# Peptides against a protein of PDB entry 3KDP: the designs that were tried, part 46

Target 1, 230 residues: chain A of PDB entry 3KDP
Amino acid sequence: PFLIFIIANIPLPLGTVTILCIDLGTDMVPAISLAYEQAESDIMKRQPRNPKTDKLVNEQLISMAYGQIGMIQALGGFFTYFVILAENGFLPIHLLGLRVNWDDRWINDVEDSYGQQWTYEQRKIVEFTCHTPFFVTIVVVQWADLVICKTRRNSVFQQGMKNKILIFGLFEETALAAFLSYCPGMGVALRMYPLKPTWWFCAFPYSLLIFVYDEVRKLIIRRRPGGWVE

## One batch from the design tools (peptide; aimed at target 1 K164 E172)

Design b2_p23_4_s2 (made by RFdiffusion4, then SolubleMPNN; from b2_p23_4, 16 letters changed)
Fold by OpenDDE base, seed 1:
Structure b2_p23_4_s2 (fold): chain B 230 residues (1-230), chain A 23 residues (1-23)
Amino acid sequence: as target 1 above (230 residues)
Amino acid sequence: VEEVLEEAKKLLEKGREILEEAL
């Protein structure tokens, strides 16, 4: 998110506080929950054909898969960001290169895509209004990511939701998102303004996409053991 | 679940329309 902010020179979609909330607040309990997930019977029983090369290849493939999921997650966040800004009059194309004027407090007549002028304070409110939905989008997408990460090969439908710690992690993550989204003063304290409940649903297509992506990946692995998708 | 999915689809379509207008 921050890299795209710099490269595209768009208003900051995800603030430093939201990044910290993701990395330190949101991901911690879910990550711990995965450590206590029961290993798939096959993961522990599968002996590598070549302990040196196969381990390295598997680690690379896993890291690539997680990297791809992370990219889909980021795309979901940016989608939500662009939708919110568009609803406030800033179309995606108009945001390109706007950062310099957007962040200048002395410019109080930044025009949106419809010719409406925005003061510095007004546009900062809109920017900060995007931080919470971006964060929430990350959380919602992480639901799918967390659920799919519990297994490498088996479908979620096969493994089930037996890990109570995982369920607790999902609850904690959601509760944190709700707290940050709806608690009074978060706009001032954390620059996370209240989120309309409908924005929670904006992330669901991407959550579903990740879920489908992983289920398809796992299906391919099950059908073609030792394939490049492992 | 269906209601949530429908709402999500509506938001997705709205987003696509906005992107199509912007591009």
Scores: peptide ipSAE 0.000, ipTM 0.221, DockQ to the pose 0.022
OpenDDE base, seeds 2, 3, 4, 5: peptide ipSAE 0.000, 0.000, 0.005, 0.000; ipTM 0.233, 0.224, 0.255, 0.245; seed 4 fails the geometry check

Design b2_p23_4_s3 (made by RFdiffusion4, then SolubleMPNN; from b2_p23_4, 16 letters changed)
Fold by OpenDDE base, seed 1:
Structure b2_p23_4_s3 (fold): chain B 230 residues (1-230), chain A 23 residues (1-23)
Amino acid sequence: as target 1 above (230 residues)
Amino acid sequence: VEKVLEEAKKLLEEGKKILEEAL
């Protein structure tokens, strides 16, 4: 998200505080949960033919898979961001290069895609209005990511939700997202304005996409052990 | 960054506490 912000010079889609809330609030307990996840039965039974080369290949493939999932996750967040800004009159094309004027407090006549002038305060409200939905989108996508990350090869339907810590992590992440989105004062404290409940559903297609993608990936790995996807 | 992280952690902990009290 931050790289696209720099490269495209768009209004900041995800604030630093929101990123910290993700890293510290939503990722910590899930990460701990994954550390206590029961070892995948196939990983424990696998004897690598060549431990050095197979480890390197596996590390590269894991890195690529997580990179791809992370990209899909980011796309979900950006989709939500662009939809919110479009609903407020800023079409995606108009946002390109707008950052310079957007962040300038002395410019109070930044025009949207429809010629409406926006004050600095109004622009910042809209920017901060994007932070909460982006965060919630990340959380909803992380539901799928956390569920799929507990296994490398087995389907989530086969492995099940046996890790109580993972279930707790999902609950905590969701509760934190709800708290940050709806608790009074969070808009002032964290620059996370209240979110319309409908925005929670905006992420669901991307969560499903990640889930399907990973299930397909795992299916390919199961059918072609030792393939390039493993 | 460390101060912001610590403040964010405190806010998150307070938020969790409020949530735990509210639930």
Scores: peptide ipSAE 0.000, ipTM 0.248, DockQ to the pose 0.049
OpenDDE base, seeds 2, 3, 4, 5: peptide ipSAE 0.000, 0.000, 0.000, 0.000; ipTM 0.249, 0.234, 0.202, 0.254

Design b2_p23_4_s4 (made by RFdiffusion4, then SolubleMPNN; from b2_p23_4, 16 letters changed)
Fold by OpenDDE base, seed 1:
Structure b2_p23_4_s4 (fold): chain B 230 residues (1-230), chain A 23 residues (1-23)
Amino acid sequence: as target 1 above (230 residues)
Amino acid sequence: TEEVLKLAKELLEKGKKILEEAL
């Protein structure tokens, strides 16, 4: 999010405080939960032929897969961001290069795509209105990410949901997201304004996309062992 | 919001179909 903010000079889609909440609140506890995940039923049966080379190849391919998942996660957040801004009159093309004027407190006549003028306060309300759903989008996408991280090759349907700590992590991050989204004072304290419940559904396509992507990836790995996707 | 929900639903249905075909 921050990289695109710099490159495209768009209004900030995700605030620093929300990033900290993700890194420390929503990602840390679930990540710890993965350390307690039961070993995949087939991993323990397959000793690598060469522990050094086969491990390195697997680590590279896992890194690529998680990199792709991270990109899908970011796209989900940006989709929600662009939709909210578009509903408020700012089309995606109009946002390019707008940051400088958007963040200037002395410019109170920034025009949207329809010629409506926006004060600094109004713009910041819209910006902060994007922070909450972006954060929630990350959390909802993270549900899929955490679930798929349970296994390297097996389908989630095969491995099942045995890790109670992971399940607790999913509830914890969801509860945190709800708290940050709806608790009074979060708009002032964290620059996160209340989220309409309907916006939670904006993330679901991306969660499903990650889930489908991982299931297809794992299916390919199962059908073609030693392929470039493994 | 309604258009977003519609799009979300369409993507969910598409994803579900892909998943069903992949499994």
Scores: peptide ipSAE 0.000, ipTM 0.209, DockQ to the pose 0.037
OpenDDE base, seeds 2, 3, 4, 5: peptide ipSAE 0.000, 0.000, 0.000, 0.000; ipTM 0.238, 0.229, 0.202, 0.270; seed 4 fails the geometry check

Design b2_p23_5 (made by RFdiffusion4)
Pose (drawn by RFdiffusion4):
Formats: sequence, structure tokens, C-alpha cells
Structure b2_p23_5 (pose): chain A 230 residues (1-230), chain P 23 residues (1-23)
Amino acid sequence: as target 1 above (230 residues)
Amino acid sequence: WVVVVVFVVVFVVVLVVLYLVFS
């Protein structure tokens, strides 16, 4: 978001104070939760790891959290900022520029895509209404994430969901977001504004895409263990 | 199960604290 905020001089979809709600808020518990994960094989049957090679974090990993499942999480994150604004007037393209004027506290008279003129706090209360659910489609996608960052070889149907804590991290992570958006206060404290029902289910095809993509990866590997995918 | 209960309690407490702070 902060990257395109420079590219398409677009209204900032995801705000800063909004970001210290992901890893400090919703994400903490779900992540702590993997540490409770049983194995995937006789680990005490493999030679010991090797401090020089096969590191904790590596090429093949960053190529995943950043290069892959990372992008698909954003395509789902933007897609609802694109919906929050068009369902409220600003049909996408009439956005490719606004910022310069948009962020102006004096230009209270700015055309949308119909004619309607918006003040400052009038449209910002939509910009922050844009954060509030980017901050969700992010938590929504992290369901499909917290479930495939669960295993690295086994299908979720081979390993199952016996992690009676990781599941809590879900219920928490999600509900925490709702509370962070409906309590009389989170708006005037965090630029968090209540959401309309239709609004939550945005990232859903995307969460389910992240999900399906990861499952198919593991399968390939298990069918071709030396092959390219692994 | 104990750990889950603890987490639930801690979470509820946090929500109550946040409600009282921000309402």
C-alpha cells in the first residue's frame, strides 16, 4: 500500500498506526500457536541439520512469504479498498491522482465519479474506513495463512487440525479485529470505523486461493520429491 | 486445555481493559 501511495498517487489504503495492529495485535497469538505443532515424520531419523547450509530462514522461504503467498494476500487487500471506494462513489480510476488534492484540508470540494462533492473529514472518514477493512482482508487472508504455515509437507488432511490452540488464535485474531472496529472508540483512537456486513467477505476468494495454491504445492512435492517444486 | 483457558481469560481481560480505556 505505501508502495502504490507513491506510484498511483492514490489515497493511502493502509495506514501506519493500522500496521502495528497486525503483528502486535491480531498476528501475535496465531503465530505463537505454531510452536505447539507436532511433527511430520520421525525427525530423530534424519541426520542433524548443518549450521552452514540449510539455514533457519532461506531463499526457498522468502521466495514464499514474500514472492508468493505474500502477493496473493495483497491482491486481496487492495481489492476491497477498491470496493469500499466504488461502493461509495470513487470508481477506481478516478482515484489515480486524488492524493495530491485529496489529502488537502482546504479543498473541501472534490468531484467523485458522479459529481458529489466531499469535504475533508467527510472523505477521510472513508479513507480510514478504507484502512479498517484492509486491516481485515489482511486478518481474513491470515486464516488461510495460519493454516498452511502449519505444515510444510503434509496436506492439511494428512496432518489435520488437532492444534487446539492454533484454532484459538483464529477465533481470537478475527474477533479482536471486530472489537477493534465496533467499540465506541476505536475510530477516534485508531482510525478504525465500523464495517457493513457485505464488507468482511471481500478477501474470502483470496483466502481460499492462498489456501488452494499451497495445498497443490505440497502435493507436487510428495509426487516428485526431487523435482523442481521442492 | 488449561493453556486455552488461560488464553481465553487473558483475552477477555484485555478486551475489558480496552473497553474501559476507550469507552

Design b2_p23_5_s1 (made by RFdiffusion4, then SolubleMPNN; from b2_p23_5, 18 letters changed)
Fold by OpenDDE base, seed 1:
Structure b2_p23_5_s1 (fold): chain B 230 residues (1-230), chain A 23 residues (1-23)
Amino acid sequence: as target 1 above (230 residues)
Amino acid sequence: DELVKKLEEEFKRLLEELRKLLS
């Protein structure tokens, strides 16, 4: 998200606090879940023929999967960001290169795509209005990731503890997202303004995309055991 | 579960500290 912000020179889709909330809140639970899955998988795996190579392969596969999911999460966040800005009069094309003028406190006549002038304060309100939905989008997309992690191992017995951790993670992330979205003062303190409940649905297509992606991945693995997609 | 709870508590503490710094 931050790289796209720099490259495209668009208004900041995620504040520093929002980034910290993602790193510490949203990314941590999946990472812990994956760590528990690995530990449980290592217990169930017969002694690897070569512990070093098999561990490295598994780490690479998990890293690639996590990286791909992270990219889809970022795309979901950016989609939500662009939708919100478009609803406020800023089309995606108009946002390209706008950052310099957007962040300038002395420019109070930045025009949107429809010729409406926006003061610095108004622009910052819209910017901060995007932070919460972006965060929420990531959380909702992570639901799909957690469900995918749950379904990766069809062992009903393994699903017990994993399910509790995953369910707990889902509730905690959702509760955090709700707290940050609706708690009074978060707009001032964290630059995360209240979110309309309808914006939670903007993430669902991307959650579905992750789900479909993982199912396709699983199908490919099943059809070609030993492939790079494992 | 305990690790997750500890991490959540630390996260909540960090959020509170951030709130205090930004207030």
Scores: peptide ipSAE 0.011, ipTM 0.298, DockQ to the pose 0.246
OpenDDE base, seeds 2, 3, 4, 5: peptide ipSAE 0.000, 0.005, 0.000, 0.000; ipTM 0.213, 0.252, 0.216, 0.226; seed 5 fails the geometry check

Design b2_p23_5_s2 (made by RFdiffusion4, then SolubleMPNN; from b2_p23_5, 19 letters changed)
Fold by OpenDDE base, seed 1:
Structure b2_p23_5_s2 (fold): chain B 230 residues (1-230), chain A 23 residues (1-23)
Amino acid sequence: as target 1 above (230 residues)
Amino acid sequence: DELVEKLKEEFEKLKEELLKLLS
């Protein structure tokens, strides 16, 4: 998210606080779940033909798959960001290069896509209004990741502990998202303004995309064992 | 399992402390 912010020179879609909440909250449980899944996977139970190369290759393939999921997750966040800004009069095309004027406290007449002027304070409210939905989008997409972990065939038979971790993860992430979205004072303390219920749905297409991506990946692996998609 | 739970607890503490610092 931060790289796109720099490259596109758009208003900051995800604040430092939200980044920290993702890193400490939403990424932790999935990472733990993944670590357990990997440890229990047949891939790790199979003695590598070459312990050095085969382990490294498998780790790289897994890392690439999760890297792609992370990219789709980020795209979901950005989609939500653009939807919210568009609803507030800022079309995506208008946001390109706007950051400099957006962040300037002395410019109080930044125009939206419809010619409405926005004060610095108003712009910052809209910016901070994007932070919580972006975060929530990440959480909702993580639900798909957790479900994917649960639905992996090799893990389904060993799901006892994994299921508890996944359920706990879903609960924790959702509770954190709800807390940050609706707790009084979060707008001031964390610059996370309340989330409209409709914005939760912005993440669902991307959650579905992650699910479809993983099912397609699994299908390819099943049809072509030892392929590059493993 | 115990290690995971301990790790979760430590991360929750860290999260809480960080949120307090950022508030």
Scores: peptide ipSAE 0.000, ipTM 0.261, DockQ to the pose 0.214
OpenDDE base, seeds 2, 3, 4, 5: peptide ipSAE 0.000, 0.000, 0.000, 0.000; ipTM 0.227, 0.242, 0.222, 0.214; seed 3 fails the geometry check

Design b2_p23_5_s3 (made by RFdiffusion4, then SolubleMPNN; from b2_p23_5, 19 letters changed)
Fold by OpenDDE base, seed 1:
Structure b2_p23_5_s3 (fold): chain B 230 residues (1-230), chain A 23 residues (1-23)
Amino acid sequence: as target 1 above (230 residues)
Amino acid sequence: DELVEKLRKEFEALKEELLKLLS
């Protein structure tokens, strides 16, 4: 998200506080839950034929897969961001290069895509309105990520959800998202304005996309063992 | 209100530490 902010020179979609909430709140418990996840039997029992080469190849393939999932997650967040800004009159094309004027507190007549002028305060409100949905989108997409990380080759439907700690992590993450989204004072304290319930659904297509992607990936791995998709 | 203030203080402290690390 921050890289796109720099490259596209758009208003910041995710604030520093929200980043801290992700790292300390939403990532910690899920990461712990994954540490207690029962490893897939085929992964744990499979000894590497060549420990040096096979380990390196597997690490690279895993890194690429997780990188792709991370990209889908980021795309989901940006989609939510652009939809909210568009609803407030700022079309994605208009946002390109707008950051400088957007962040200037002395400019109070920044125009949206429809010629409406926005004060600095109004712009910051809409910016902070994007932070919460972006955060929530990450949380919802992380549900899929956490579930798919349980297995490398088996379908989620085959393995099931037996890890109680993982389930707890999903609830905790969701509860934190709800707290940050709806608790009074979060707008002032954390610059996270309340989220409309409808915006929770913006993440669902991307969560589903991750599930489909992972299931297809795993299906390919099962059908073509030793492929580059592992 | 007390919880919100506590959270604010904690996050501000963490933010300051992060900024120090990034500087």
Scores: peptide ipSAE 0.000, ipTM 0.271, DockQ to the pose 0.043
OpenDDE base, seeds 2, 3, 4, 5: peptide ipSAE 0.000, 0.000, 0.000, 0.000; ipTM 0.255, 0.235, 0.225, 0.227

Design b2_p23_5_s4 (made by RFdiffusion4, then SolubleMPNN; from b2_p23_5, 18 letters changed)
Fold by OpenDDE base, seed 1:
Structure b2_p23_5_s4 (fold): chain B 230 residues (1-230), chain A 23 residues (1-23)
Amino acid sequence: as target 1 above (230 residues)
Amino acid sequence: DELVEELEREFRERLERLRALLS
């Protein structure tokens, strides 16, 4: 998220505090939960070839999985960010290069995509209004990502939700998201303004699409072992 | 077990960074 913020020079989509909350609250606990996930039945059937090389391969596979999760989360967060800003009059194209004027407290006439002028205070309210939904979107996407990443080849429906630690992780991150989104004072303390409950559903279509995509991918892998999608 | 230890280490490092930011 921060890289896109710098490259595109858009208003800050996610504050430093929210980034830290993601790192500590939404990434770590779920990641630990994945470590305790039951091994995929197909992985267990593989004969160990070389313990040293097999460990390296497994570490690479895990690293790739976590890297993909982070990328998908970022995409989901940015989707929500752009939707919220668009709802407030700032279309995505208009946001490109806007940061300099957006962050200047002396400019109180920044125009949105419809010619409405926004004061510095109003812009910051909208910016901080985006932080919470971005965070919540990460959590919602994480639900799907965690479930799909616990297995490489088996369907989620086949593997099931048997890991109690994973389930606990999902509840924990959801509870944290709810706390940060609705607890009084979070707007001032964490720059996370309260979120309308409807915004929790903003990420659901995206999460569902990822889930479906992964299930289709896994289905292809099962039907065509050794294919390029593996 | 090694993965858990690595994640715990990373968690501690991130927590320390958070504490440093809040100090």
Scores: peptide ipSAE 0.012, ipTM 0.303, DockQ to the pose 0.076
OpenDDE base, seeds 2, 3, 4, 5: peptide ipSAE 0.011, 0.005, 0.006, 0.005; ipTM 0.294, 0.264, 0.283, 0.247

Design b2_p23_6 (made by RFdiffusion4)
Pose (drawn by RFdiffusion4):
Structure b2_p23_6 (pose): chain A 230 residues (1-230), chain P 23 residues (1-23)
Amino acid sequence: as target 1 above (230 residues)
Amino acid sequence: VSVIIVFVIVFVVLLIVLYIFAS
């Protein structure tokens, strides 16, 4: 978001104070939760790992959290900023520029895509209404994430969901977001504004895409263990 | 079970802290 904020001079979809709600808020518990994960094989049957090669974090990993499942999490994140605004007037393209004027505290008279003229706090209360649910489609997609960052070889149907804690991280992570958006206060404290029902289910095809994509990866590997995908 | 209870407590405490902060 902060990247395109520079590219398409677009209204900032995801705000800063909004970001220290992911890893400090919703994400903490779900992550702590993997540490409680049983194995995928006789680990004490493999030679010991090798400090020089096969590192903790590596090419093949970053090529995943950033290069892959990372992007698909954003295509879902933007897609609902694109919805929050058009369902409220600003049909996408009439956005490719606004910021310069949009962020102006004096230009209280700005055309949308119909003619309606918005003040400052009038449209910002929508910009922050835009954060508030980018901050969700992010938590929504992290369901499909917290469930495939569970295993690295086994289908979720081979390993199952016996992690009676990771599941808690879900219920928490999600509900925490709702509370962070409906309590009389989060708005005037965090630029968090209540959401309309239709609003939450945005990232859903995307969460389910992230899900399906990861499952198919693992399968390939298990069918071709030396092959390219692995 | 104990760990779940701990997490629940920690979460409730966090909600209370956030409520106070938002007031």

Design b2_p23_6_s1 (made by RFdiffusion4, then SolubleMPNN; from b2_p23_6, 17 letters changed)
Fold by OpenDDE base, seed 2:
Formats: structure tokens, C-alpha cells, sequence
Structure b2_p23_6_s1 (fold): chain B 230 residues (1-230), chain A 23 residues (1-23)
């Protein structure tokens, strides 16, 4: 998120404190739960036939858990960010290069995509309004991502939801998201303004698409082992 | 901001160690 902020010169989609809450609070328990699930399903149950190839497979699974999931989550967050800004009059194309004027407290006439002028205070309210939904979107997308990444090849329907740690992690991160979103003072402390319950559902189409995509991918892998889709 | 960046750095290091441990 921060790199995209710099490269695209867009308003900051996610505050530094919020990023820390994601990294330290939200991602820790799910990552641990995923590690346990992978060890049980893929690593321990398969007799190591070739230590070199099996190690490579494990490294790939870990890379998916810590790298790919984060990228997918970021995409979901950015989607929500752009939706909120678009609803407030700022289309994604208009946001490119707008950061300098957006962050300048002396400019109180920044125009949106429809010619409406926004004061610095109004812009910051909209910016901070994006932080909480961005965070919540990451959590909601993480539900799907964690479930689909339980195994590399097996469907969720085949493996089931037997990992109690994963289930606990899903509830914990959801509770944390609710706390950060609705607890008084979070807007001031974390720049996470309260969000309407409807924003929780903004990520659902994205989560569903990722879920369907991954199930299809896994189906292809099962039918064509050793293909480029792996 | 500097404190937050340092905390983030330390946490990323911890994540990396946990990843290594889980591997």
C-alpha cells in the first residue's frame, strides 16, 4: 500500500498505524493457523520421496501463505478504497498525481471528478474514512484466502474445516476488526473512523471470486498434475 | 512515525523468523 501510494501519488489508502495493526494483530494468528494446517495436510502426510523437491514444494507453500495472500488482500483493500473515493466524487483516474494537492493543508479548493471543491478537512475525513473499510476488507478477504490456502491441491470441500486454530483465528481477527472499527477513540488514535455495516460486504464479491478462482485452479492441478498452473 | 517504522521492521523480522521456523 505504501509503495503504491508513492508510485501513483494517490491519497494514502491505509495509515501506518493501521498497517501495523494488520501486520501485528490480524496476520499473526491466521499465519500460524495456516502453518499448522499445511504441516498436517501436505507436509506430514506425504512421505518425503525426494527431499529436494519436497523442500521446494514446502517453500512454495510458505511463500503463498506469507506473500501471495498479502498481495491478494492488498488488491481487495485497494478495491474498497477506490470504491469509497469514487462514491465521494473521486474517480481512480483523477486520484493519480493528486497526492501533493491532497496533502497540502493550504489548498482548500481541490476539485473532484465532478468539479466539487473539497477543503483540506473534508479531504482528510474522506481519507480516514477509507482506512477502516480498507482494514475490514483485508480481514474479509483473509477469510477466503486462509480457507483456500489450507491445501495446495485439495478442495476445501475435501479437506474440511477441522483446524480449530484456523477457526479461532478467523473469529479473533473478525473480533479485532469489529473492535477497531467501532470502539470509541479509534478514529483519533488510529485514524480509523467507524464504518457502516454495509462496508463489511464490499469485499464479499472479491472474496467469492478469489475462492472460485482458487477452487478452479486446484481442480485443474488435480486433473493435470505438473502443469504450469502450479 | 519513527517508532512505528521501527516496530514494523522488528515485526517483519519476527515474521521472517517464524516463517523459517515453520519451514
Amino acid sequence: as target 1 above (230 residues)
Amino acid sequence: DEILEELRRRFEELKEKLREFAS
Scores: peptide ipSAE 0.000, ipTM 0.268, DockQ to the pose 0.029
OpenDDE base, seeds 1, 3, 4, 5: peptide ipSAE 0.000, 0.000, 0.000, 0.000; ipTM 0.274, 0.250, 0.257, 0.263; seed 1 fails the geometry check

Design b2_p23_6_s2 (made by RFdiffusion4, then SolubleMPNN; from b2_p23_6, 17 letters changed)
Fold by OpenDDE base, seed 1:
Structure b2_p23_6_s2 (fold): chain B 230 residues (1-230), chain A 23 residues (1-23)
Amino acid sequence: as target 1 above (230 residues)
Amino acid sequence: DEILKKLKERFKKLLEELRKFLS
């Protein structure tokens, strides 16, 4: 997100505080929860692997898969960001290169896509209004990520949701997201203004996309054991 | 509800710590 912010010179989509909340609040607990996930039913049925070559290949494949998931997460966040800004009069194309004027407190006549002038304070409110939904989008997408990460080969439907700690992790990150989104004073304290409930749904397509992606990946692995996708 | 309250309290503390860190 920060790279796109710099490259596209758009208003900041995700604030530092929001990033910290992701790293500390929404990533750690789910990650820990995965440590308590039950082993896959077929994990012990796998043939011995070469500890040198197969480990490296597997790590590369895992890293690539997580990289792709991370990209989908980022896309989801940016989608939500653009939706919110568009709802406030700033179309995506108008945001390109706008950051310099956006962040200048002495410019109080920045025009949106419809010719409406925005003061610095108004712009910052809109910017901070985007931080929370971006954060929430990441959390919602992480639901899928967490659920898919509990298994490498088995479908979520096969493995089930038996890990109570995982469920707790999902609940905790969701509760954090809700707290940050709706608790009074968060706008001033953390620059996270309240989120409209409808904006939660902006993340769902991307969450579903990750879920489908991983299920398809796992399906391929199951149908073609020993393939490059594993 | 109790779990939610505990979570809110925990998060409130975390947020306060973050605020202090960022101040």
Scores: peptide ipSAE 0.005, ipTM 0.293, DockQ to the pose 0.155
OpenDDE base, seeds 2, 3, 4, 5: peptide ipSAE 0.005, 0.000, 0.000, 0.000; ipTM 0.288, 0.194, 0.178, 0.213

Design b2_p23_6_s3 (made by RFdiffusion4, then SolubleMPNN; from b2_p23_6, 17 letters changed)
Fold by OpenDDE base, seed 3:
Structure b2_p23_6_s3 (fold): chain B 230 residues (1-230), chain A 23 residues (1-23)
Amino acid sequence: as target 1 above (230 residues)
Amino acid sequence: DKILEELRKRFEKLKKELLEFAS
């Protein structure tokens, strides 16, 4: 999120402290849980055909655990960010390059996509309104992402939820999200304003879509073992 | 073993980020 903020010169979608909370509070425990996930039953029943390529822990698993999860989470967060800003008059195209004027406290006539002028204080309220929903969206999307990453080939329904560390991680990240969203003083301390309960459900369709997509992908892999879709 | 190595790398990265934030 911070890299996109710099590259695209858009208003900051997520504060640095909030990013740290994601990295240390929400991502660490779930990531550790993947190391302790039980091997797929169909993998362990077969001897490696090629010790160089047929490794249980391969670069593909690492890519899914650390690369793909982060990208999907960011996409979900940015979706929520753009929706909130669009509802407040700032269309995504208008946000490109706006950061310099957005962050200048001496400019109090920044126009939105409809010609309405915004003061610095008004802009910062809108910006900080995005932080909490962005964070919560990441958490909700992460529920689905972590579950689908447990297996390479088997359905979630076939493998089951046997990893207690993963369950603990999901609980911990949800508790942290609730704390940051509703604890008094977080708006001042972390620039995260209180979240309306309805925003928790905003990411659910996205999480469901990812879940369905991955189940379909895994179904294809099961029907055509060794395909490029793997 | 590769997962453990990656986890260690990530942990060290997060530790550095935390220290930088605290400074």
Scores: peptide ipSAE 0.000, ipTM 0.247, DockQ to the pose 0.063
OpenDDE base, seeds 1, 2, 4, 5: peptide ipSAE 0.006, 0.000, 0.000, 0.000; ipTM 0.266, 0.261, 0.188, 0.283; seeds 1, 2, 5 fail the geometry check

Design b2_p23_6_s4 (made by RFdiffusion4, then SolubleMPNN; from b2_p23_6, 16 letters changed)
Fold by OpenDDE base, seed 1:
Structure b2_p23_6_s4 (fold): chain B 230 residues (1-230), chain A 23 residues (1-23)
Amino acid sequence: as target 1 above (230 residues)
Amino acid sequence: DKILEELRERFRKLLEELREFAS
């Protein structure tokens, strides 16, 4: 997200505070909850042919899968960001290169895609309004990510949600997202303005995409044991 | 559980620090 911000010179889609909240509340806590997930029986019973090389290959495959999931998460966040800005009059194409003028407090006549002029304060409100939904989008996408990460081969439907800690982690991160999104004063304190409830749904397609992606991946693994997808 | 609780506490403290900084 930050790289796209720099390259495209768009208004900041995700603030430092939101990044920190993601790292601590969305990534770290749920990730630890996954450590308490029961090991998949297939993983534990599988003896590597070559412990050294097969371990490395497996780690690379896992890393690649997580990288892909991370990209989908970022895409989901940006989608939500662009939707919100578009609803406020800034179409995606208009945002390209706008950052310099956007961040200049002395420019109070930045025009949106419809010719409406925006003051610095108004722009910052819109920017900070995007931070919360971006964060929430990541949280919603993390639901799918966390659920799928507990298994490598078995479907979520087969293994189910047995880990109470994971369920609690999901609840907690969601509650945190709701708190940050709707608690009064968060706009000023954390630059996270209140989120319309409808914007929570912007993340759902991407959450579903990750879920489907992983289920398809697992299905391929089950049908073709020992494939490169594993 | 202990690790999670500690992390939650750290996160809460961090949020409070951020709020204090913003005030």
Scores: peptide ipSAE 0.006, ipTM 0.309, DockQ to the pose 0.255
OpenDDE base, seeds 2, 3, 4, 5: peptide ipSAE 0.000, 0.000, 0.000, 0.000; ipTM 0.240, 0.276, 0.193, 0.300

